# Designs tried in a protein design run: peptides against a protein of PDB entry 4Z63. Part 52

Target 1, 334 residues: chain A of PDB entry 4Z63
Amino acid sequence: LCLGMNDLTGNIPEDLFHLKRLNLLGIQENRLSGSLSREIRNLSSLVRLDVSWNLFSGEIPDVFDELPQLKFFLGQTNGFIGGIPKSLANSPSLNLLNLRNNSLSGRLMLNCTAMIALNSLDLGTNRFNGRLPENLPDCKRLKNVNLARNTFHGQVPESFKNFESLSYFSLSNSSLANISSALGILQHCKNLTTLVLTLNFHGEALPDDSSLHFEKLKVLVVANCRLTGSMPRWLSSSNELQLLDLSWNRLTGAIPSWIGDFKALFYLDLSNNSFTGEIPKSLTKLESLTSRNISVNEPSPDFPFFMKRNESARALQYNQIFGFPPTIELGHNN

## One batch from the design tools (peptide; aimed at target 1 F303)

Design b2_p22_1_s3 (made by RFdiffusion4, then SolubleMPNN; from b2_p22_1, 9 letters changed)
Fold by OpenDDE base, seed 2:
Formats: C-alpha cells, structure tokens, sequence
Structure b2_p22_1_s3 (fold): chain B 334 residues (1-334), chain A 22 residues (1-22)
C-alpha cells in the first residue's frame, strides 16, 4: 500500500493494521499526525515501512519484535521523541534505519550484536547526547552511518579502528574534539570512502602526520572547523579522491602541486582559508575537469549533502556526490 | 559549544550533512 505524497491528515486508520499480508506500507510525505500506533505490530508480514515526512509525534512504539520481516524503516522528518525502542535496537531483520531529523534523545544505544543485517543507519539531526556508541563496529554489515547534528561530546571511540564495514560516515556538527585522534582511528577503516566532519574540532590543528593514510577515500569534507595548519601531506596518498572541501578553516601555506595529481578530483573547495603562494599549474590540468565523460554511476551515501550556493539562498540538497558541479573554489584566501 | 552557535547562524557556503532549517 503506497499512499505517499498526498495531503492526508489525521491518524492512520486502525483497520489498516489488520492487513496481515501487507509487505509494504508507504505513507510518506503527508500530514499524518499523532503517535505511531503500536498496532503496527499486527502487520506481521511487513518488509518496508515508510512514514517519513509527516507530523508523527511521541515515542516510537516498542513492537519491532513482532515484525520479524521488517528490513526498511524510514521515519525521517517527523517529531518522534524518546530513544530507539529496545525491540528496534535489537532487530535482526532490519537492513536500513532512517530516523533523521526527529527529536530523539538520550544515549544512543544499539545492540549491534543482534542487528546482524543492519547496513544503513541515519540518525542525523536528532538530540542524542553522551558519547558515540563504542559498539557500532559490532554491527558487522554497517556501511552507511550518519550521526550528524547530535551532541556526541568527546572523541571518536578507539573501537572504530575495527569498523571494517564502514564506507560512508558523517559526523557533521556533533561537538567532536581531537581531530588528530579521530583521523588516527578512522584511517583504520579500510573501506571508508566518504568522511564528513564539518563543524567539529573547533580551532584545532589539522594533523599533517605522513603516517596517516586513507587509501579508499573519495570524499573528504572538513569544512568550517577553524582548523589551523597546512594542506596535509598524508592526503596526497588518497589517489581516489573525488571531492575535497576544506573551506572555512584557517589553513596556511601553499597549495601543494600534488593537489592536481588526483585524476578523479572534480570538486575542490579551499576557499576562506589563509593559503598563500601561486596556484599550482597541475590544478589547471585536472583530468576530471578536462574530460567530458564523467561516470555518474558510482555508489553514494544514503544520507544527503547540503550546501548553500550563496549567502542569501537556502541550502540545496544533493543526494549524490555527482550532483555537485565540477568546481574549483580558491576564493577568499588572505 | 562555539561550533553549535555557528551552524544556526552560518550562511556560509560549505558542504554539510545537516538539514537546513526551514
């Protein structure tokens, strides 16, 4: 049953929850309100539940132990409060959980040893507090993680050295500290291709330790951290780099010539820093900018990116990395 | 935190994964 993208109001009719054979319920992008009924437990055949972009409120009902086939739960952009219900945090069937842009709070706790199928987690823009959950690496299939815009004071857990499944990771604006430790840990995530750390590490020094190495890194965004230092030498070894945003920091020194050696680099923003010297000639020869044939069909994070095109504009949403136009921004380096 | 203050007021052009305020 798909009733998404309408102007439906009120609560879900209780009789709908008598549909025992229902595999897919999509009621997204409506004006449905009230609590999400606990009677969803009656939908024992449910594989996909999409209640996103509504006006739901209250706590998410703790009934997911009665939904043994549920793989996809999308509840982003609602007014849900409380924590992740225990049955959801222990779901062995769940592949994707998206509860981005809600009002969930407390400590983030997931039983990763039970959540054996979880591959995508989006809990961005909530009110979780405390520390990053140390046991996330125990979610052995967890590839996509967005925890942006929560209040995870402190450092990236040491346990994340073992986060082998991690490919796409966003921690934007999560009150994180110690960028040196964070990068030192995350370099061990051998499948990490996308790392977004914008609005963290306020005023820290960007480490230039040549021992750091991110072999598979394609997307690095560390914008608006007021970071000091220079272009990090370790980044030169990330040969697959496609997108780099280090804008709105306090980086100094020259833009190194190796920045033009990235064959796949199509988006570069070094604006609003304190770089000096000449623009490297190699930057004018970036293959990705000279070739008209850019492959757009690459895997992307499940979480969206946002960027304001100008100061007066609303932030635009980009669902794919290649949604960004080929860009070289070097402005406001003084 | 100082970082938390900037995200609400910042109209700067940079990439993030945080939803814009409506």
Amino acid sequence: as target 1 above (334 residues)
Amino acid sequence: SPVDKYWRLDSSRYITTVEPEL
Scores: peptide ipSAE 0.407, ipTM 0.774, DockQ to the pose 0.218
OpenDDE base, seeds 1, 3, 4, 5: peptide ipSAE 0.351, 0.323, 0.353, 0.325; ipTM 0.741, 0.737, 0.747, 0.715; seed 5 fails the geometry check

Design b2_p22_1_s4 (made by RFdiffusion4, then SolubleMPNN; from b2_p22_1, 10 letters changed)
Fold by OpenDDE base, seed 5:
Structure b2_p22_1_s4 (fold): chain B 334 residues (1-334), chain A 22 residues (1-22)
Amino acid sequence: as target 1 above (334 residues)
Amino acid sequence: SPVSKYFRLDESRWITTVEPEL
């Protein structure tokens, strides 16, 4: 049953929960309100539940132990409060959990040992606090993680060295500290291709440690951190780099010539820094902008990107990396 | 925050994964 993208109001009729053979319930992008009924537990055959983009409120019901077939739960952009219910945090069937842009709070806890199928987690823009959950790497299939805009004071856990499944990771605006430690840890994530750390590490020095290496890194966004230092030499070894945003920092020195050696680099934003010197001629020879066509089938994170101008303003959404136009932005430098 | 110090709507842009909070 798919009723998404309408103007439906009120709550879900109770009789709907008598549909024992229902596999898919999609009621996204409506104006449904009230609490999400605990009677969803009666939908024992449910594989996909999409209630996103509504006006739901209250706590998410703790009934997911009665939904053994549930693989997809999408509840982004609602007014849900409380925490992740225990049965959801222990779901062995769940592949994708998206609760971005809600009002969930407390300490983030997932039983990753039980969540053996979880591969995509989006909890961005909530009110979670405390530390990043150290046991996230125990979710052995977890590939896509967005925890942006929560209040995870402190540093990236050491345990994330073992986060081998991690491919796409965003921690934008989550009050993180110690970029040197974060990069030192995350470099061990062998499958990491997308790393977004915007609005963290306020005023810290971007490390220029030649021992750092991100072999498969394609997307690096560390914007608006007021970082000091220069273009990091370790980045030159990330041969697959496609998108780099280091804008709105305090980086100095010259833009190195190796920046033009990235054969797949199509988006470069170094604006609003303190770079000096000449523009490297190698930038005029970027293959991605001259002769090479970028494949539209390149892997992309499940979470969207946004081109932000203000933290509170609605920004243009990009659902894929290659949705960004080919860009070289070097404005507002010395 | 860094945004508050440097933000100007006509000149400021950066990439993030954050929607406006509901």
Scores: peptide ipSAE 0.304, ipTM 0.686, DockQ to the pose 0.255
OpenDDE base, seeds 1, 2, 3, 4: peptide ipSAE 0.315, 0.346, 0.183, 0.058; ipTM 0.702, 0.714, 0.696, 0.615; seeds 1, 2, 4 fail the geometry check

Design b2_p22_2 (made by RFdiffusion4)
Pose (drawn by RFdiffusion4):
Structure b2_p22_2 (pose): chain A 334 residues (1-334), chain P 22 residues (1-22)
Amino acid sequence: as target 1 above (334 residues)
Amino acid sequence: FFPPSLRKYVKPSDSQSWIYTE
């Protein structure tokens, strides 16, 4: 049953909960509102539930043991409150959970021993607080994690060294501490390709510690953290690097020669720092910016990127990394 | 500083921006 992208109002008629055989309900992008009824436990054949872009509120009903076939739950852009219900946190069938841009709050609790099919999680733009849940690496299939724009505090848990499935990790604007520990831990996640750390670690020093090694790293964004120190040389060993954003930090010293050695780099933003010295001549032989013989695969995280020119400008959206224009942005330095 | 082939990739000296996710 597909009703998406209309102008429908009111709540879901209780009539709909008699459909025991329904495996797909798309009601997304309407004006629907009210609470999402507990009677939804009666729809035991559901595989894909798309409630996104409506005006729903109240707690997400804790009925999800009654929906053992649920694989996709899409609730993004609604007014849902409370945390993740225990039944949803215990669902062994969920592949994907998208609750981004909701009014959700409290500690974030998932039973990752119980959630054996979870491969993608998007909780962005919510009010989840407390520490990042230490048990997240126990979701052995979780590849894509977007926790951006939340109210967490403290450090990245030590157990994140074991997050073997982690590919795309977006932590922007989440109040994270100790970038030194965050980078030392996260370098052990061997599948990490895209990492977004923007608006965390405010005023901290960027670790220069050269044992740090991110081998498969493709996209690194750590911006507007007001970080100090120099261009970290440990980054030169990430040969796959495509997009690097260190902008709006307090970084100083010269821009080193090895920044021109990234063969897949098509976008770099070192703008709004304290960089001095001349421009390194090696930026003239960047391979992805010269010839057509460099070819690589675009990273594919499940979350869009956003770009701001200044603090008051409306943002630009890029759904894919290769949507960024090939760019050298060195402005507002010394 | 940059050759004519690369000038199109280069942003002005007063240009600034940053990337994030939601």

Design b2_p22_2_s1 (made by RFdiffusion4, then SolubleMPNN; from b2_p22_2, 12 letters changed)
Fold by OpenDDE base, seed 1:
Structure b2_p22_2_s1 (fold): chain B 334 residues (1-334), chain A 22 residues (1-22)
Amino acid sequence: as target 1 above (334 residues)
Amino acid sequence: VFPKSLQSKVLGSSSSSYVTTE
């Protein structure tokens, strides 16, 4: 049953939960309100539940043990409160959980040893607190992780050295500290292609340690951290780099010539730093900017990107990396 | 000076934006 993208209001009719053979319920992009009914438990054949972009409130019901076939739960952009229900945090069938932009709170706890099918997790823009869950690497299929805009105090856990499944990771605006430790840990994630760390590490030094290496890094975003230092030499070895945003830092020195050697680099923002010297001539030779047709059908993160302005709450949403316009931004480097 | 081919892809100094996922 697909009823998404309408102006439906009120509650879900209770009789809908009598549909025991229902495999897909999509009611996204409506004005549905109230609590998500516990009677969802009666939908024992449910494979996909999409309740996203509604006005649902209250706690998510703890009924996911009665949904043994549920692979996709999309609840982003609602008013859900409380924690992740225990049955959801232990779901062996769940492939994708998206609860971005809710009011979920408390410690984030997932039983990763039980969640054997989980490949995508979006919990961005919630009210989770405490430390990052050290057991996330035990989710052996977990590829996409967005935990942005939560209050995860402290450092990236040492256990994330073993996060082999991790490909796309965002921790933007999550109150993280120690960028040197974070990068030193995350470099061990052999499948990591996208790393977003914007609005963390406030006033720290960006490490220029030549021992750091991100072999498969395509997207690096470390904007608005007030970071000191220079363009990091270790980044020159990330030959697959497509998008780099280091804007709104306190980085100094010259923009190095190797920045133009990235054949796939189509988006570069170094604006609002203290870079000096000349613009590297190599930037004028970026193949990605000179050729029109890099139709890169490459895998993208499941989580959206946003172009956020400091003074405006309005952000442009980009669902894919290639949705970004080809950009070189070097403004405000005085 | 950026080549004319890149001038259309160089956003001028007015970009007060940064990338995030929030």
Scores: peptide ipSAE 0.445, ipTM 0.791, DockQ to the pose 0.743
OpenDDE base, seeds 2, 3, 4, 5: peptide ipSAE 0.410, 0.072, 0.115, 0.084; ipTM 0.771, 0.556, 0.591, 0.593; seed 5 fails the geometry check

Design b2_p22_2_s2 (made by RFdiffusion4, then SolubleMPNN; from b2_p22_2, 9 letters changed)
Fold by OpenDDE base, seed 5:
Structure b2_p22_2_s2 (fold): chain B 334 residues (1-334), chain A 22 residues (1-22)
Amino acid sequence: as target 1 above (334 residues)
Amino acid sequence: VFPESLQKYVLPSDHSSYVTTE
């Protein structure tokens, strides 16, 4: 049953929960309000539940133990409060969980040893606090992780060196500290292609450790951290780099010539730093900017990117990396 | 003063639609 993209108001009719053979319930993009009914438990054949973009409030009901076929739960952009219910945090069937842009709070706890099918997790823009859950690497299929805009004080857990499934990771604006430790850990994530760390590590030094290596890194975003240092030499070994944003830092020195050797680099933002010297001639020869035929048929993270051109501008949403215009931003340097 | 509001590649608190893929 698909009823998305309407002006439906009120709550879900109780009789809808009598549909025991229902595989898909989509009621997204409405004005549905009140609590999400516990009677969802009666939908025992449910594979996909989409309640996103509504006015739902209260706690998410703890009934996911009665939904053994549920693969997709989309609840982003609601007023949900409380934690992730225990049955949801233990779901062996769940592939995708999206609860972005809610008011969920407390410590983030997932039973990753039970969540054997979880491949995508979006919990961005909530009120989770405490530390990052150390057991996330136990989610052996977890590829896409957005935890941005929460309050995860401290460091990236040491256990994340074992996060072999991790491909897309956003921790933007999560009160993280110790960028040297974070990069030193995350370099062990051999499948990591997208790393977004904007608005963390305030005033720290960007490490220039030549032992750091990100083999499959395509997207690196570490903007607005007030980072000191220079362009890191270790980044030159990330031959698949497509997007680099180090804007709004305090980086110094020259822009190195190797920045133009990235054949796939189509978006570069080094603006609002303290870089000096000449613009490398190699940047004028970037194949990605000269050749229109770069079919970026590459996997994109499930979480969107947001670009603000200025403080007063609305963030432009980009669902896929290839949606970014080819860009070189070097403005506001010395 | 670095504008804290320049959240590039940060999911905003405001409503944004996106299609999540498997």
Scores: peptide ipSAE 0.023, ipTM 0.649, DockQ to the pose 0.040
OpenDDE base, seeds 1, 2, 3, 4: peptide ipSAE 0.028, 0.026, 0.022, 0.030; ipTM 0.608, 0.627, 0.616, 0.677; seeds 1, 2, 4 fail the geometry check

Design b2_p22_2_s3 (made by RFdiffusion4, then SolubleMPNN; from b2_p22_2, 10 letters changed)
Fold by OpenDDE base, seed 3:
Structure b2_p22_2_s3 (fold): chain B 334 residues (1-334), chain A 22 residues (1-22)
Amino acid sequence: as target 1 above (334 residues)
Amino acid sequence: VFPESLQSKVKPSSSSSYVTTE
């Protein structure tokens, strides 16, 4: 049943929960309000539940043990409060959980040993607090992780050295500390292609450790951290780099010539830093900016990107990396 | 209070923007 993108109001009719053969319930992009009914438990054949973009409130019901076929739960952009229900945090069937842009709170806890099918997790823009869950690497299929805009004080856990499934990771605006430790850990994530760390590590030094290596890194975003240091030499080994944003830092020194050796680099923002010297002539030779054939079919994160002008401004949303226009931004360096 | 939709219809001027995910 697909009723998305309407002006439906009120609550879900209770009789809808009698549909025991229902595999897909999509009621997204409505004005549905109140609590999400516990009677969802009666939908024992449910594979996809999409309640996103509504006015739902209260706690998410702890009924996911009665939904053994549920693969997709989309609840983004609601007013949900409380934690992740125990049955949801233990779901062996769940592939994708999206609860982005809610009011979920407390310590983030997932039973990753039980969540054997989880491949995508979006919990961005919530009120989770405490530390990052050390057991996330136990989610052996977890590829896409957005934990941005939560209050995860402290450092990236050492256990994330073992996060082999991790490909797309966002921790933007999560009050993280110790960028040197974070990069030193995350370099062990051999499948990591997208790393977004914007609005963390406030005033720290960007490490220039030549021992750091991100072999498959395509997207690196570490903007608005007020980071000190220079362009990191270790980044020159990330030959697949497509998007680099280091804007709104305090980076100094010259822009190195190796920045123009990235054949796939189509978006470069180094603006609002303290870079000096000449613009590298190698930037004029970026093949990706001269060729029209950007491979639009590359895997992208499931989480959106945003281009923000300031904290109060509405951001432009980009659902795909290739949605960004080809850009070289070097402005406001002094 | 719903967090304001981060979606802007206004094209930011490129020179003062930064990329984030939230």
Scores: peptide ipSAE 0.378, ipTM 0.755, DockQ to the pose 0.254
OpenDDE base, seeds 1, 2, 4, 5: peptide ipSAE 0.363, 0.376, 0.180, 0.356; ipTM 0.752, 0.745, 0.655, 0.737; seeds 1, 2, 4, 5 fail the geometry check

Design b2_p22_2_s4 (made by RFdiffusion4, then SolubleMPNN; from b2_p22_2, 8 letters changed)
Fold by OpenDDE base, seed 4:
Structure b2_p22_2_s4 (fold): chain B 334 residues (1-334), chain A 22 residues (1-22)
Amino acid sequence: as target 1 above (334 residues)
Amino acid sequence: VFPESLKKYVKGKDSSSYITTE
């Protein structure tokens, strides 16, 4: 049953929960309000539940143990409060959980040993506090993780060295500290292609440790951190780099010539730093800018990106990395 | 001096913006 993108109001009719054979319930992009009914437990054949972009409030009901076939739960952009229900945090069937832009709070806890099918997790823009959960690497299929705009204080856990399934990781604006430790840990994530760390590590030094290596890194965004240092030499070994944003930092020194050696680099923002010297001529020879054969069909993160001017302003949303226009931005340097 | 060949890639972006996730 698909009723998305309407102007439906009120709550879900109770009789809808009698549909025992229902595999898909999509009621997204409406004005549905109140609590999400516990009676969703009666939808025992449910594979996909999409209640996103509504006005739901209260706690998410703890009934997911009665939904043994549920693979997709989308609840982004609602008013949900409380934590992740225990049955949801233990779901062996769940592939994708999206609860971005809610008011969920407390410590983030998932039973990753039970969540054997979880491959995508979006909990961005919530009120989770405490530390990043150390056991996330135990979610052996977890590929996409967005935890941006939560109140995770401290450092990236050491256990994330073992996060082999991790491909797309977003931690923007989560009060994280120690960028050197974070990069030192995350370099061990052999499948990591996208890393977004914007609005963290305030005023720290960007490490220039030549021992750092990100083999498969395609997207690196570390904007608006007030980072000091220079262009990191270790980045030159990330041959698959497509998008680099280091804007709004305090980086100094020259822009190195190796920046033009990235065959797939189509988006470069080094603006609003303190770089000096000449613009490398190698940038004029970037293959991605001279040839149209950019593979537009590459896998992208499940979480959206945002182009933001001011913290208070509405950002432009980009659902795909290749939605960004080819860009070379070097402005506002010394 | 900014290379002329690259100017076409600057005009379409707000230079005061940055990429983030939410």
Scores: peptide ipSAE 0.542, ipTM 0.891, DockQ to the pose 0.608
OpenDDE base, seeds 1, 2, 3, 5: peptide ipSAE 0.519, 0.510, 0.507, 0.504; ipTM 0.886, 0.884, 0.887, 0.886

Design b2_p22_3 (made by RFdiffusion4)
Pose (drawn by RFdiffusion4):
Structure b2_p22_3 (pose): chain A 334 residues (1-334), chain P 22 residues (1-22)
Amino acid sequence: as target 1 above (334 residues)
Amino acid sequence: SETSHWIHTDSESSDSDLPVFD
């Protein structure tokens, strides 16, 4: 049953909850509102539930043991409150959970021993607080994690060294501390390709510690953190690097020669720092900016990227990394 | 004139999302 992208109003007629054989309900992008009824436990054949882009509110009903076939739950852009219900946190069948841009709050609690099929999680633009849940690496299939724009505090848990499935990790604007510990931990996640750390670690020093090694790293964004220190040389060992954003920090010193050695780099933003010295001549032999014989695969995280020119400008949206224009941005330095 | 900008993943209620397929 597909009703998406209309102008429907009111709540879900209780009539709908008699459909025991329904495996797909798309009601997304309407004006629907009210609470999402607890009678939804009666729809035991559901595989995909798309409630996104409506005006729903109240708690997400804790009925999800009654929906054992649920694989996709899409609730993004609604007014849902409370945390993740225990039944949803215990669902062994969920592949994907998108609750981004909701009014959700409290500690974030998932039973990752119980969630054996979870491979993608998007909780962005919510009010989840407390520490990042230490048990997240226990979701052995979780590849895509977007926790951006939340109210967490403290450090990245030590157990994140074991997050073997992690590919795309977006932590922007989440009040994270100790970038030194965050980078030392996260270097042990061997599948990490895209990492967004923008608006965290405010005023901290960027670790220069050269034992740090991110081998498969493709996209590194750590911006507007007002970080100090120099261009970190440990980054030169990430040969796959495609997009690097260190902008809006307090970084100093000269821009080193090895920045021109990244063969897949098509986009770099070092703007709005305290960089001095001349421009390194090696930026003229960047391979992805010269010939057509460099070819690589675009990273594929499940989240869009946003770009802001200044603090008051409306943002630009890029659903894919290769939507960024090939760019050298060195402005507002010394 | 010089320019600057930065990248993030924080969304607004008017922003679109990536499509999800079965």

Design b2_p22_3_s1 (made by RFdiffusion4, then SolubleMPNN; from b2_p22_3, 9 letters changed)
Fold by OpenDDE base, seed 2:
Parts: sequence; C-alpha cells; structure tokens
Structure b2_p22_3_s1 (fold): chain B 334 residues (1-334), chain A 22 residues (1-22)
Amino acid sequence: as target 1 above (334 residues)
Amino acid sequence: MSTSSYITTDSSSSDSALPVYL
C-alpha cells in the first residue's frame, strides 16, 4: 500500500493495521501526526515501512520483535523522541534503518551481534549523546553509517580498526576530538571510500604522517575545522580520490603538484585557507575536468550531502556525489 | 562574490524544503 506524497492528515486508521498480508506500507510525505501506533505489530508480513516526512511524535513503539520480515524502516524527518526501541536495536531482519532528522536522545546502543543483516544506518541530526558505540564493527554487513549532528564527545573508538564493512562514513558536526587518532584508526577500514568529518576537531593540527594510508578513499571532506598544518603527504597515495574538500581551515604552505595526479578528481575545494605560492600547473591536466565523462553509475552513500554557504543560509542538498558540479575552488587564500 | 561554501552532512529541519540535486 503506497499513500505517499499526499496531504493526508491525522492518525493512521487502526483498521489498516489488520492487513496481515501487507508487505509494503508507504505513507511518507504527508501530514500524519500523533504517535506511531503499536498496532504496526499486527503487520507480521511487513518488509518495508516508510513513515518518513511526516509529523509523527512520541517514542517509536517497541514492537519490532513481532515484525520478523522487516528489512527497511524509514522514519526520517519526524518528531520521534526517546531512544531506539530494544526490539529494533536487536532486529535480525533489518537491512536499512533511517531515522535521520528526529529528536532521538540518550546513549546510542545497538546490539550489532543480533543485527546480522544491517547494511545502512542513518541516525544523523538527532540528540544522541555520550560516546560513539564501540561495538558498531560487530555489525558485520554495515556499509553506510551517518551519525552527523549528534553530540558524540571524545575520540573515534579503537575498535573501528576492525570495521571492515564500512564504506561510507559521516560524522559531521559531532563534537569529535583528536583528528590524528581518528585518521590513525580509520585508515584500517580497507573498504572506506567516503569520509566526512566537517565541523569537528576544532583548531587541531592536520597530521602529516607518511604512515597514514587510505587505499580506496574517493571522497574526503574535512571542512570548517580550523585545522592547522599543510596539505598532508599521505593523501597523495589515495589514487582513486574524486572529491576533496578541505575548505574553511587554517592550512598553510604550498599546494603540492601531486594534487594534479588524481585522475578521477572532479571536485576540489581548498578555499578559505592560508595557502601560499603558485597554483600547480598539474591542476590544468586533470583528466576528469577535460576529457572524461565521470561514470555517474558509481555507488553512492545512502545519506545526503549539503553544500552550505553561510551559517544562516539554507544548504543545497545533493543525494549523489556526482551531483556536485566539476569544481576547482582555490579562493580566499593568502 | 562567490560566497565560499563547504560540504557537510550536517542537516537541519529547515533543509527539508530545499531543492534536491540528483
């Protein structure tokens, strides 16, 4: 049953939850309000539940033990409060959980040893506090992780050295500290292709450690951190780099010539730093900007990106990395 | 003046009404 993209108001009729053979319920993009009914437990054949883009409030009901076939739960852009229900945090069937842009709070806890099918987790823009959950690497299929705009004080856990499934990771604006430790840990994530760390590590030094290596890194965003130091030499070994944003830092020294060796680099933002010297002639030879149709069909993160101009301005949303225009921004350097 | 921007995954509730580029 698909009722998305309407102006439906009020609560879901309770009789709808008597549809025991229903595999798909989509009621997204409406004005549905109140609590999400516990009677969703009666939908024992449910594979996909989409309640996103509504006015739902209250706690998410703890009934996911009665939904043994549920693979997809989309609840982004609602007013949900409380924690992740215990039955949801233990779901063995769940592949994708999206609860981005809610008011969920407390310590983030997932039973990753039970969540054997979880491949995508979006909990961005919530009110989770405490530390990053050390057991996330126990979610052996977890590929996409967005935890942006939560209050995860401290450092990236040492256990994330073992996060082999991790491909797309976002931690923007999460009060993280110690960029040297974070990069030193995350370099062990051999499948990591996208790393977004914007608005963390305020005023720290960007490490120039030649032992750091990110083999499969395609997207690196570490913007608006007030980072000191220079262009890091370790980044030159990330031969698959497609997008680099280091804007709004305090980076100094020359832009190195090796930045033009990235054959797939189509988006470069080094603006609002303190770089000096000449623009490398190698940047004029970037094949991705001259001759190559970048393959638009590459796998993308499940979480959206935002291009933010000013603190008060509405950000432009990009659902795909290749939605960004081919760009070289070197402005506002000294 | 190109108002210099930066990329983030930090969203707000006000970002819900924005043009989405696919």
Scores: peptide ipSAE 0.494, ipTM 0.847, DockQ to the pose 0.442
OpenDDE base, seeds 1, 3, 4, 5: peptide ipSAE 0.487, 0.472, 0.480, 0.462; ipTM 0.846, 0.831, 0.841, 0.823

Design b2_p22_3_s2 (made by RFdiffusion4, then SolubleMPNN; from b2_p22_3, 9 letters changed)
Fold by OpenDDE base, seed 1:
Structure b2_p22_3_s2 (fold): chain B 334 residues (1-334), chain A 22 residues (1-22)
Amino acid sequence: as target 1 above (334 residues)
Amino acid sequence: GSTSSWIDTVSSSEDSSLPVFL
């Protein structure tokens, strides 16, 4: 049953929950309100539930133990409060959980040893607090993780050295500290291709440690952190780099010539820093900017990107990295 | 212009209480 993208209002009719053979319920992008009924438990054949972009409120019902076939739960952009219900946090069937842009709160707790099928988690823009969950690496299939815009405090957990499944990770604007530790840990994530750390590490020094190595890194975004230091030499070994945003920091020194050696680099933003010297001639030889033979079919994060602007309240949304225009931004350096 | 932008995974509509370090 797909009723998404309408102007439906009010509550879900209770009789809808009598549809025991229903595999897909999509009611996204409506004006549905009230609490999500506990009677959703009666949809025992449900594989996909999409209630996103509505006006739902209250706590998410703790009925997911009655939904043994549920693979996809999309509830982004609602007014849900409370925590992740225990049955959801223990769901062995769930592949994707998207509860982005809600009012969920408390400590983020997932039973990753039970959530054996979880591959995508989007909890961005909630009210989770405390430390990052140390047991996330126990979610052995967890590839996509967005935890941006929560009030996590402290450092990236040491356990994330073992986060082998992690490919796409955003911690943007999550009050993280110690960038040196974070990078030192996350370099061990062998499948990590996308890392977004924007609006963290306020005023820290970007480490220039030659021992750091991100072998598979394609997308690095560490914007608006007021980071000090210079262009990090360790980044030169990330030969697959496609997108680099280090804008709105306090980075100094020269832009190094090796920045033009990245064959796949099509988006570079070093703007609003304190870089000096000449523009490297190697930037004029970036193959990706002369011939966009970028494979449009490359995997991308499940979470969207936004190009935010200081002067504009509206950011442009990009669902794929290759949606970004080929860009070299070196403006506002001195 | 583009020089006044940065990439984020949080939408502008979701920016409410946490600081932006411009």
Scores: peptide ipSAE 0.548, ipTM 0.859, DockQ to the pose 0.273
OpenDDE base, seeds 2, 3, 4, 5: peptide ipSAE 0.511, 0.374, 0.523, 0.377; ipTM 0.838, 0.775, 0.840, 0.746

